# Designs tried in a protein design run: peptides against a protein of PDB entry 3ZN8. Part 114

Target 1, 125 residues: chain A of PDB entry 3ZN8
Amino acid sequence: LEEYDKIQKKMEDVMEGKGKLTLRDVYAQIIALRKMGPLSKVLQHIPGLGIMLPTPSEDQLKIGEEKIRRWLAALNSMTYKELENPNIIDKSRMRRIAEGSGLEVEEVRELLEWYNNMNRLLKMV

## One batch from the design tools (peptide; made by RFdiffusion4, then SolubleMPNN)

Design b2_p29_4_s4
Fold by OpenDDE base, seed 5:
Structure b2_p29_4_s4 (fold): chain B 125 residues (1-125), chain A 29 residues (1-29)
Amino acid sequence: as target 1 above (125 residues)
Amino acid sequence: SEEERRRALLELIEEFEKKELEKEKERKK
């Protein structure tokens, strides 16, 4: 519950332009997702958004479970600086992260792309 | 409007999910 509240506050700050989403936040979100539910639930509690994101079906959540596990492995292979400032992750860092996590470089790239898209989406709300 | 922004956001999410699904399919080949 405490972690969920922290994420909610962080999302509120981001939506108000007072903060920036980092991969550290993503890490926290993924952990919370496994325990408390998806980001959509957090966003639904943010006043003024009025955006009710559709929740995936139970089956879709299960399909995503392995992907989430892989992303956690990637995040666990990142340095603090990378988690706080994902924009510093160049090709060399991405390769290191992939090797450290046992993932393909493309999967690490996908995580970063997801992060970038999430930031863009949050700014549009 | 708020509704227009909501729709735009949902559309972006949908597009992203579609692209990611396609990438995943390609990896399975």
Scores: peptide ipSAE 0.054, ipTM 0.526, DockQ to the pose 0.134
Fold by OpenDDE base, seed 3:
Structure b2_p29_4_s4 (fold): chain B 125 residues (1-125), chain A 29 residues (1-29)
Amino acid sequence: as target 1 above (125 residues)
Amino acid sequence: SEEERRRALLELIEEFEKKELEKEKERKK
């Protein structure tokens, strides 16, 4: 929960214009999620929600771990410039990252799309 | 409120994770 709070603080800073969300931040978030387990468990501890979210099955947890592993591989295959400025990642860079991480190009695209959506959300909220 | 914003962000992440898990299941079939 402590690492989660740090990530939330970073997100708040970005929303206030005091920082920029990068893929380094995404990496940190993934690591935090691995330590805490499924995000649904974190949500259950948020005061005021009052709703118990369904817990994933053991099989779902295993699949989740594999997905996290794959995303970490992608992030580890990126250059510093790409991590700091994901918008420079074009088709050629995506292909390189995919090959270096053992992923399909579509999986890399999905990671970038997640980042873009998160960045947009933080700017709107 | 800040709390409501936090909840919204977490829910978004959770939904994304669920979708990605489904995609991963399909890739392994």
Scores: peptide ipSAE 0.107, ipTM 0.580, DockQ to the pose 0.349
Fold by OpenDDE base, seed 4:
Structure b2_p29_4_s4 (fold): chain B 125 residues (1-125), chain A 29 residues (1-29)
Amino acid sequence: as target 1 above (125 residues)
Amino acid sequence: SEEERRRALLELIEEFEKKELEKEKERKK
């Protein structure tokens, strides 16, 4: 619960323009989520989202868990500098991360795209 | 407005989830 509260506070700070979201933050969130359960449960705690998101099916939950596992592997293969500043991750770094995590380069790209989208969204909120 | 921002966020999440679901289906083929 304490870890979850820290993550929520960080997200709120970013929304208020107090800092930026990094992949380090995402890593912390994923670890907390794995302890707390499916991503859907975490999203339910986001103000304004939980009440509007439909309850995921069992299959959707399984897909989400597998995705989180893969993303965690990718994050564990990143350097601290990359986690702190994801914008430095070029094609060469993506390939290294993919090889180190046993993932396809496309999966690493998807993680970065998700991060970028979330970062944009948080700045708009 | 807050409502517009909320709707935009929900749409973005929905689109992302849809794409991820499609990719997962393709990986299982």
Scores: peptide ipSAE 0.071, ipTM 0.542, DockQ to the pose 0.200; fails the geometry check
Fold by OpenDDE base, seed 1:
Structure b2_p29_4_s4 (fold): chain B 125 residues (1-125), chain A 29 residues (1-29)
Amino acid sequence: as target 1 above (125 residues)
Amino acid sequence: SEEERRRALLELIEEFEKKELEKEKERKK
């Protein structure tokens, strides 16, 4: 619950333009999500995001869990500077991260794209 | 409006989930 509150506060700060969402924040969120359950459940508790997301199927949950584990591996292979400033991650860095995490470069790119989309979304709210 | 922003967000999430599902299917092949 404490971790969840920190994540919520950070999201609020980003929405208010008082902060920037980083991959460090994403890492914290993923850890919190693994404890709390699917992202959809967490999103339901975000103030102003009264988005009733449909309950994912069991298969979707498994896929999501595997993806989260892979993303955690990628995040663990990033430097602090990269976590704080994901925009510095170029092709060379993506390759290094992929190799260090045992992932495909495309998977790392996907994570970064997800991050960028989330960051954009939070700024629009 | 808040409703328009909400819809846009939902659409973005849905599109992302669809793409991810497709990629996962491709990886399993």
Scores: peptide ipSAE 0.071, ipTM 0.551, DockQ to the pose 0.161; fails the geometry check

Design b2_p29_5_s1 (from b2_p29_5, 11 letters changed)
Fold by OpenDDE base, seed 3:
Structure b2_p29_5_s1 (fold): chain B 125 residues (1-125), chain A 29 residues (1-29)
Amino acid sequence: as target 1 above (125 residues)
Amino acid sequence: DLEKLIEELLKSKKPGDELIIEKLVEKLS
């Protein structure tokens, strides 16, 4: 819970234009939230939320879990410097990370693209 | 709309989206 609170606080800072979310932060958050269970289960108990929550099938849950496992493998194959500053990851680094994690280079690229998009989104909200 | 954004993130949820969704929900609440 301590790590969770730290990440949440940092995310608030990023939303206010202070700093950036790193892949290290993402990694820590994924680990913390996986122990808490599916977020959709928590959200469904919030009155007046008014959002459409997906109801994934068992197969979809398995696919999602596999995706999480794969991304964690990629993150575990990154250096600390890369986790803190993903922008330094060039083609050579992506290939190394892919080989080390047993992923395709395109999967690593997908992760990095997602990271960039999320950082941009946080700064806009 | 934050609500629509949350819905979109939930539909195409990638690993790590939970942290974004949590903050967006907190902002709505």
Scores: peptide ipSAE 0.240, ipTM 0.758, DockQ to the pose 0.440
Fold by OpenDDE base, seed 2:
Structure b2_p29_5_s1 (fold): chain B 125 residues (1-125), chain A 29 residues (1-29)
Amino acid sequence: as target 1 above (125 residues)
Amino acid sequence: DLEKLIEELLKSKKPGDELIIEKLVEKLS
């Protein structure tokens, strides 16, 4: 939980235009959130949220868990420098990460694109 | 629209989207 709080604070800083969230942060957050359970359960307890919460099937949850495991494998195949600054990951590094994690290069690319989009979005909010 | 964005993120459900969703919810509340 303490690590979770640190990441949340860092995210707030990013939203204020200070710094960036790293893949190391993402890794830690994924692990922390998995211990808390499905996010949908948390959101269901917030009255008046005004959002439509999807109810995924058990199969969809399983697919999601597999995706998480795959991304964690990719993250575990990255160097510390790459985790801290994913922008240095070129084609050669991406291929190495894919091979080391048993993923397709396209899956690693997807992770990196998501990371970049996430940081952009946080700064826009 | 923040609500729409949250809904879209919930549908896509990529492993790290929970990070953004929580912060967006806080802004809505």
Scores: peptide ipSAE 0.234, ipTM 0.757, DockQ to the pose 0.459
Fold by OpenDDE base, seed 4:
Structure b2_p29_5_s1 (fold): chain B 125 residues (1-125), chain A 29 residues (1-29)
Amino acid sequence: as target 1 above (125 residues)
Amino acid sequence: DLEKLIEELLKSKKPGDELIIEKLVEKLS
């Protein structure tokens, strides 16, 4: 899982204030971890974790898989420059990405907002 | 707190949250 390790290192760097997580990183992470199943299965093996882990139903898993599929479609419709620097994505680019991926513009906006929020979060922790 | 944030992320189930959650859990540990 060399790619996974690279992403982990990148995330650690971001947490230390070095650079930012890109959508290319996100894309790679999604692809690398899709076969690992629900995150809850991984987290349940961590001793002393005081968080309540949800047990997703089959329907919830399907909903999640559909969301992943849709976001991957959006990511696949982005240029390399956009993946590396999502902040350059204006309304025109967003509309192009939506059209190319078969998504609503609002769905692309949701992805970008999530990306920005995650970067902020990583820098705060 | 971090635990609450992790729980919220687990519930939101957005793609890519897995790696974030792992790092947050590591921070708690």
Scores: peptide ipSAE 0.228, ipTM 0.747, DockQ to the pose 0.468
Fold by OpenDDE base, seed 1:
Structure b2_p29_5_s1 (fold): chain B 125 residues (1-125), chain A 29 residues (1-29)
Amino acid sequence: as target 1 above (125 residues)
Amino acid sequence: DLEKLIEELLKSKKPGDELIIEKLVEKLS
């Protein structure tokens, strides 16, 4: 809970142009949110949201859970320095992380690309 | 359009997208 609040504050700082979200932050948030339950349940209680909330099927939930498990495995295979500064992760490091986590190199690349896109999006919102 | 962006993120949700979705919703409200 305290960790969740810290991550939220960090995201706000990034949105204000201060620093960047790290993979350590991402890891902590994923763990925290999994304990809280599905986001869709929380969003359904917000009146006047005006968005169509998809209700994932059981199969979709399983697919999502598998993806989360795979990304967590990748994150658990990173060094602290890599988690704090993912920009240092080159092809050699990606291969090591992939092999250590049982993933394809492309899956690790996907995670890193997502991370970069998320930071960009936070700064433009 | 923030609402459309949120919907798209929900449809193609990657691990961790909950983070940014929550912040976008907060900004929208």
Scores: peptide ipSAE 0.220, ipTM 0.742, DockQ to the pose 0.481

Design b2_p29_5_s2 (from b2_p29_5, 14 letters changed)
Fold by OpenDDE base, seed 4:
Structure b2_p29_5_s2 (fold): chain B 125 residues (1-125), chain A 29 residues (1-29)
Amino acid sequence: as target 1 above (125 residues)
Amino acid sequence: KYEELIKELLEKRELGDELIIEKLVKKLS
């Protein structure tokens, strides 16, 4: 839990405009705890809104697990520099990562797109 | 809207989304 707390702190720092999330951070999160779990904590913070957040279905969990496994393969095929600064990943690097991980280039692109969106969202929330 | 974004994130449930969802829900209050 201590390592996971560090990851959460990093994400909070990013939300405050202090740096950015890296793929190294993503990798660490997957290893420590893939998902935070039920969003019951959200309900604890906002009792008066009456918002009920659905829990993920069994099928959603399985799909997510497969996606994480594939993304881990991609992350394991990246260099340290790429993990720290994914913005340097061009088409050549992306193809290398895909070939090294046994993934399609489009899957690597999807991971990078998710990363970019994640950083964008963290900064605006 | 924040609600629309929350729905999208809930459907995908990607890594780190829980913290984002939490912050977005707080913005609705």
Scores: peptide ipSAE 0.136, ipTM 0.651, DockQ to the pose 0.435
Fold by OpenDDE base, seed 1:
Structure b2_p29_5_s2 (fold): chain B 125 residues (1-125), chain A 29 residues (1-29)
Amino acid sequence: as target 1 above (125 residues)
Amino acid sequence: KYEELIKELLEKRELGDELIIEKLVKKLS
């Protein structure tokens, strides 16, 4: 739960306009969640929320795990500068990252798209 | 607005989405 609290604090900071979510943060979040399990499981044990989200099926969990493994490979192929400032990742950098991670460029693009959407959503909340 | 976002996030179920969903649900309250 300590790692969960750190992730929550970071996201709250971003919501308040204190910095931005980076891919380094994403990496840390992924690692933390792999240790703790799905975040929904953690939230289920928080008193007072009163919200029960549908649990993913076993098949969905497996698909998600594979996707996360691939994203981790991409993240591990990024430079520190790219992790801290993903907006510098152009087509050339995407191709390098894809080749270095054994992924398709489209998969790297999907990760970046998800990241951008996440930042957008955090600002909207 | 928030209801549609919640539905979309529930379908995708990417890491970190659960926390966003929680916050969005609170906005609906």
Scores: peptide ipSAE 0.086, ipTM 0.593, DockQ to the pose 0.450
Fold by OpenDDE base, seed 5:
Structure b2_p29_5_s2 (fold): chain B 125 residues (1-125), chain A 29 residues (1-29)
Amino acid sequence: as target 1 above (125 residues)
Amino acid sequence: KYEELIKELLEKRELGDELIIEKLVKKLS
């Protein structure tokens, strides 16, 4: 819960144009999300909203968990400098991270692309 | 604007998107 609150604050700061989300933040976010559960559970904390989202199936949860494990492996294969400044991750670094984590380069690229998109979206909110 | 973003994020529900969706939903309220 405490970690979740920190992440929320960080995201709010980014939304206000104060800094950026790092992959270190992403790592923390992944951990927090695993504890929080699906989006439906998160949204239950928002009163007055009539939006009901279906809970993911067991299979969907399993797929998600595998994705989490793979991304965590990638993140654990990154240097501190890369985690703080993912923009420095070039093709060579990406390949190293992939090999070190047992992932395909495309999977690492996907993670980085997701990260960039997330930062972009946060600034748009 | 926000509704469209929510829709896009729901279609590709990756890690971390849930927090963004939460923030967007709050802004719609």
Scores: peptide ipSAE 0.078, ipTM 0.567, DockQ to the pose 0.587
Fold by OpenDDE base, seed 3:
Structure b2_p29_5_s2 (fold): chain B 125 residues (1-125), chain A 29 residues (1-29)
Amino acid sequence: as target 1 above (125 residues)
Amino acid sequence: KYEELIKELLEKRELGDELIIEKLVKKLS
C-alpha cells in the first residue's frame, strides 16, 4: 500500500472517530505522492463552485511550495513526542522549534493552528 | 454547510485539503 493510500485511510479513520491526526501524519503527507486528479472534475457538479474556482497562478503555486518547505523545516525540528502530541508544544518549545528551523515563532504558530483546525474539521465531517 | 466549507478550503488550498474536499463532495452527492 502506497503512502498516499495510508494517509487517506488515516484521515478516514479520524473522520470516523478512530484516533487523531498527528504532525507525524502531516510529515508523511508532505513527502507522499499526490495522485488525486484535478479538483475541477469533482467540483464542476456543484452549482456556483464550478464557475468560481480560480486556478492558482504560477506565482501562487511557488508561494505555496515555499510555505510547505518551511513547514517541513519546522517539523524536522520537533521531537518525536511533539510530533505525536502537538498539544504539549508550549511557548518555550515553540521558540526552540522556530530557532532550530530558522523560522519566526509566528510561522510555527501558524503551522500548529492549521493542525488544530484540520483535526477539528475532520471530526466535523 | 458543506458547500461553504468547500469554498473556504478551496480559497486556502492548504496541504491535505484535497482529501477533505473529496470527502465533503461525496457527502453532497
Scores: peptide ipSAE 0.129, ipTM 0.644, DockQ to the pose 0.454

Design b2_p29_5_s3 (from b2_p29_5, 12 letters changed)
Fold by OpenDDE base, seed 1:
Structure b2_p29_5_s3 (fold): chain B 125 residues (1-125), chain A 29 residues (1-29)
Amino acid sequence: as target 1 above (125 residues)
Amino acid sequence: ELEKLIEELRKKRLPGDELLISKIVEKLS
């Protein structure tokens, strides 16, 4: 739960304009998810909350886990500068990252698209 | 635009994102 608390705090800071969400933050989130799983799944096992949080099906978890694993490979193939400033990642960098991680360029693009959408969403709050 | 962003994120079906989306929606309400 400690890792999730840190991630939540970072998200709150971004929402308040105190920082920027980076792929380093995403990396931390992915690692936390792999270790603990979805927070909703963890919380549902805590007695006394009285709130049943929706949990994805086992099949959905498997699909998500595979995507996470692939994105982790992409992140591990990025430079520190790219992780801190993902906006510098152009087509040439995407291709390098894809080749280094054994992924398709479209998969790397999907990760960046997800990141951009997430960052935009947080800034709209 | 907010709805479009939420929909795009939901399409990715990543575990954990739904909780974040719900929290954001709650804060905006």
Scores: peptide ipSAE 0.250, ipTM 0.779, DockQ to the pose 0.245
Fold by OpenDDE base, seed 5:
Structure b2_p29_5_s3 (fold): chain B 125 residues (1-125), chain A 29 residues (1-29)
Amino acid sequence: as target 1 above (125 residues)
Amino acid sequence: ELEKLIEELRKKRLPGDELLISKIVEKLS
């Protein structure tokens, strides 16, 4: 749960305007998810918490697994500078990342779009 | 705009995002 606590704290900090979400944070989150699965699934097995959180179905987990695998390949093909500042990723960098990860450029774009939406969402809260 | 962003994130179907979204919704409540 320690990894999830760190991720949650980071998200809270972003919501409070004390930082920004980076792709490095995303990478950490993905790794944590692969190790422990959704936190909601973990928490539901702890008596007394009474937390009502949505839990993805098995089918949703399988669908997400392939996407996670592909996005990890993309993230592993990024430079440290790109992970910390994804906004610097232009078309040339995107193509390089796609080629290095064996993905289509559109898939890399989808990852970046997801990141941007997530970051914007956190800042709006 | 907030609802639109949430919808766009849900379309990606990443396992961890739903938990985060629920936390965000809770905070906004």
Scores: peptide ipSAE 0.238, ipTM 0.771, DockQ to the pose 0.249
Fold by OpenDDE base, seed 2:
Structure b2_p29_5_s3 (fold): chain B 125 residues (1-125), chain A 29 residues (1-29)
Amino acid sequence: as target 1 above (125 residues)
Amino acid sequence: ELEKLIEELRKKRLPGDELLISKIVEKLS
């Protein structure tokens, strides 16, 4: 719960225009999710809250976990500079990251696309 | 634009994102 709170605060800060969500932050979030699972799944066990939160099906959790695992491999193949500033990741860097992580280049591109969309969404709110 | 971004995130099927999306939707309500 403590790690989730930190992630929430970071996201709130980004929504308020304070700071930037980096892939380092994403990495931390992924690790937190793997430790506790989705927060919604945890909260659903609290009476009165479960029905208010959308909970993914077991199949969705499995699919998501696999994707997260693959993305984690990609993140582990990135340099600190890339994690802090994903915008520097060009085609050459994507290829290197993909090869180092055992992923397809398209999977790395998908991760970056997700990251960009997430940042845009947070800033838009 | 916001709806488009939400849909793009949803199709990735990341469990953590759905919670965030829900919170965002709540804030927009």
Scores: peptide ipSAE 0.237, ipTM 0.766, DockQ to the pose 0.247
Fold by OpenDDE base, seed 4:
Structure b2_p29_5_s3 (fold): chain B 125 residues (1-125), chain A 29 residues (1-29)
Amino acid sequence: as target 1 above (125 residues)
Amino acid sequence: ELEKLIEELRKKRLPGDELLISKIVEKLS
């Protein structure tokens, strides 16, 4: 739960305008999810909380797991500077990351788009 | 638009995102 607490605190900080979500944060979240499972699933084991949380289907979890596996490969192919400041990732960097991770460039783009959308969403709250 | 962002995130089918979305929706309600 410590890892989840850190992730939640980071999300709250971003929502309060204190910094931004980085891909390092994303990496940490993904690792935590793989180790403990989705927070919603974990919290479902706590009486009274499970019914208040979304319950993703098993199929949705599997789809997400495959996506995460591929995105982890991309993240592992990024430099520290790219993880900390993903907006510096241009077409050349994106191609390098794709080649290094065995992914299509479009998959790396999808990850970055997700990241950007997440940051925008957090800042809108 | 907030709704568009939420929809795009849901399409990615990532575990944990739905919980975040729910929290955001709750806060904005």
Scores: peptide ipSAE 0.246, ipTM 0.778, DockQ to the pose 0.252

Design b2_p29_5_s4 (from b2_p29_5, 13 letters changed)
Fold by OpenDDE base, seed 3:
Structure b2_p29_5_s4 (fold): chain B 125 residues (1-125), chain A 29 residues (1-29)
Amino acid sequence: as target 1 above (125 residues)
Amino acid sequence: NLKELIEKLLKSKRIGDELLIEKIVKKLS
């Protein structure tokens, strides 16, 4: 629970412009999310969202779990400097990370693109 | 609207978007 609170505080700080989201933070968030279970269960407790989230099939859950596993592998193959400053990850670093994690370069690129998009969105909220 | 943003993020079906939604939800709770 203490780790969860730290993650939440970090996200709040980023939204307020008092901090920078890093891939280290992303790693921590992924781990926390896995412990909580499917987001659909969390959202069901929020009155008024009115978002009918279809219950994912078992196959869909497995696909999602595999994607998370692959992203964690990529993150585990990054250096501390890369995790803290993802912007330094060039083509050469990306290839190394892919090889070290057993992923395609495109998968690593996808992770980085997602990170950049998320960071941009958080600053806009 | 925050609701619309959450709906868009949920439609993407990307894991990273789930993390973002979770953070937003926690902030609202």
Scores: peptide ipSAE 0.076, ipTM 0.551, DockQ to the pose 0.391; fails the geometry check
Fold by OpenDDE base, seed 2:
Structure b2_p29_5_s4 (fold): chain B 125 residues (1-125), chain A 29 residues (1-29)
Amino acid sequence: as target 1 above (125 residues)
Amino acid sequence: NLKELIEKLLKSKRIGDELLIEKIVKKLS
């Protein structure tokens, strides 16, 4: 719970333009999310959203778990400098990370693209 | 708008997008 609160504060800072989201932050968030369980369960604790969220099937949860595992493998294959500044990850670094994590280069690219998109969208909120 | 964004993210079925949704929802709460 303590780590979760720190993560939330970091995300709030990023949303307010007071901080930079890094892949280190992403790693922490992924771990925190896994501890909390599926998003649907997390959102059930928030009243008044009016958004009906579908309950994921067991198979969907399994697929999601595998995706998380793969992304964590990629993150664990990155250097500290890369985690703190993902923009330095060029094609050569991306290939190294992929090989080190047992992923395809495209999977690493997908992770980085997601990170960039998330960072952009958080600043819009 | 935010509603449309959330809907798109929900349809993506990507775990990373769920993280983003969670943060958006918490910010709006």
Scores: peptide ipSAE 0.076, ipTM 0.559, DockQ to the pose 0.433; fails the geometry check
Fold by OpenDDE base, seed 1:
Structure b2_p29_5_s4 (fold): chain B 125 residues (1-125), chain A 29 residues (1-29)
Amino acid sequence: as target 1 above (125 residues)
Amino acid sequence: NLKELIEKLLKSKRIGDELLIEKIVKKLS
């Protein structure tokens, strides 16, 4: 619970303009998501959505877990400076991270895109 | 009510679906 509270507080700080979302924060969020299970389990408790959201199949869960594992590998291949300042990650750095993690460059790009989308979302809400 | 949905997700301490986030960002932008 303590980890979840820290993540929530960080998100709130970013929403209020009091903090910067980093890939270190993303790492913590991914770990938290893995512990809590699929997002659908959370969404089903939201009034009006529970009846519309199917429970993920075992195969879907496995696919999701593999994607998370791959993203964690990418994050573990980043330098501390990159984790704290993702905006410095250029094409050369992406290639290094991909090679170091055994991923395609496109997979690293997808992670960064997800980060950017999340950051935009938090600032927009 | 997308804002409210996002707030509920944040309160649940979960926001990690790439496709969901992308869709929401596109709608709010």
Scores: peptide ipSAE 0.019, ipTM 0.471, DockQ to the pose 0.205
Fold by OpenDDE base, seed 4:
Structure b2_p29_5_s4 (fold): chain B 125 residues (1-125), chain A 29 residues (1-29)
Amino acid sequence: as target 1 above (125 residues)
Amino acid sequence: NLKELIEKLLKSKRIGDELLIEKIVKKLS
């Protein structure tokens, strides 16, 4: 619960322009969410929202789990400096991360693009 | 608009997007 609260506070701070989302934050969020389960379980405490969310099929959960596994491998292959400042990750760094994690460079790029988009969206809300 | 964004994110099948959706929904509540 304490860790979850920290994650929530961080995201709120980013949304309010008081901070920057890092890949360390992303890592923590992914791990926490995996422990909690699908979004439907997370939002079950909010009245009326449960019916608005699609129930993930078992196949969708498996696909998501594999994606998470691959992204976690990439994150585990990053340096602390890269996790804190993903913008420093150039082509050479991406290649190193990909090789270290057993991923294609494009998969690492996809993760970084997703991070950038998410960070942008959080600040826009 | 925000509704369309949420709908797009719901279809992404990404865990990080689920977190984002949660925060957006909570803020709108």
Scores: peptide ipSAE 0.036, ipTM 0.508, DockQ to the pose 0.480; fails the geometry check

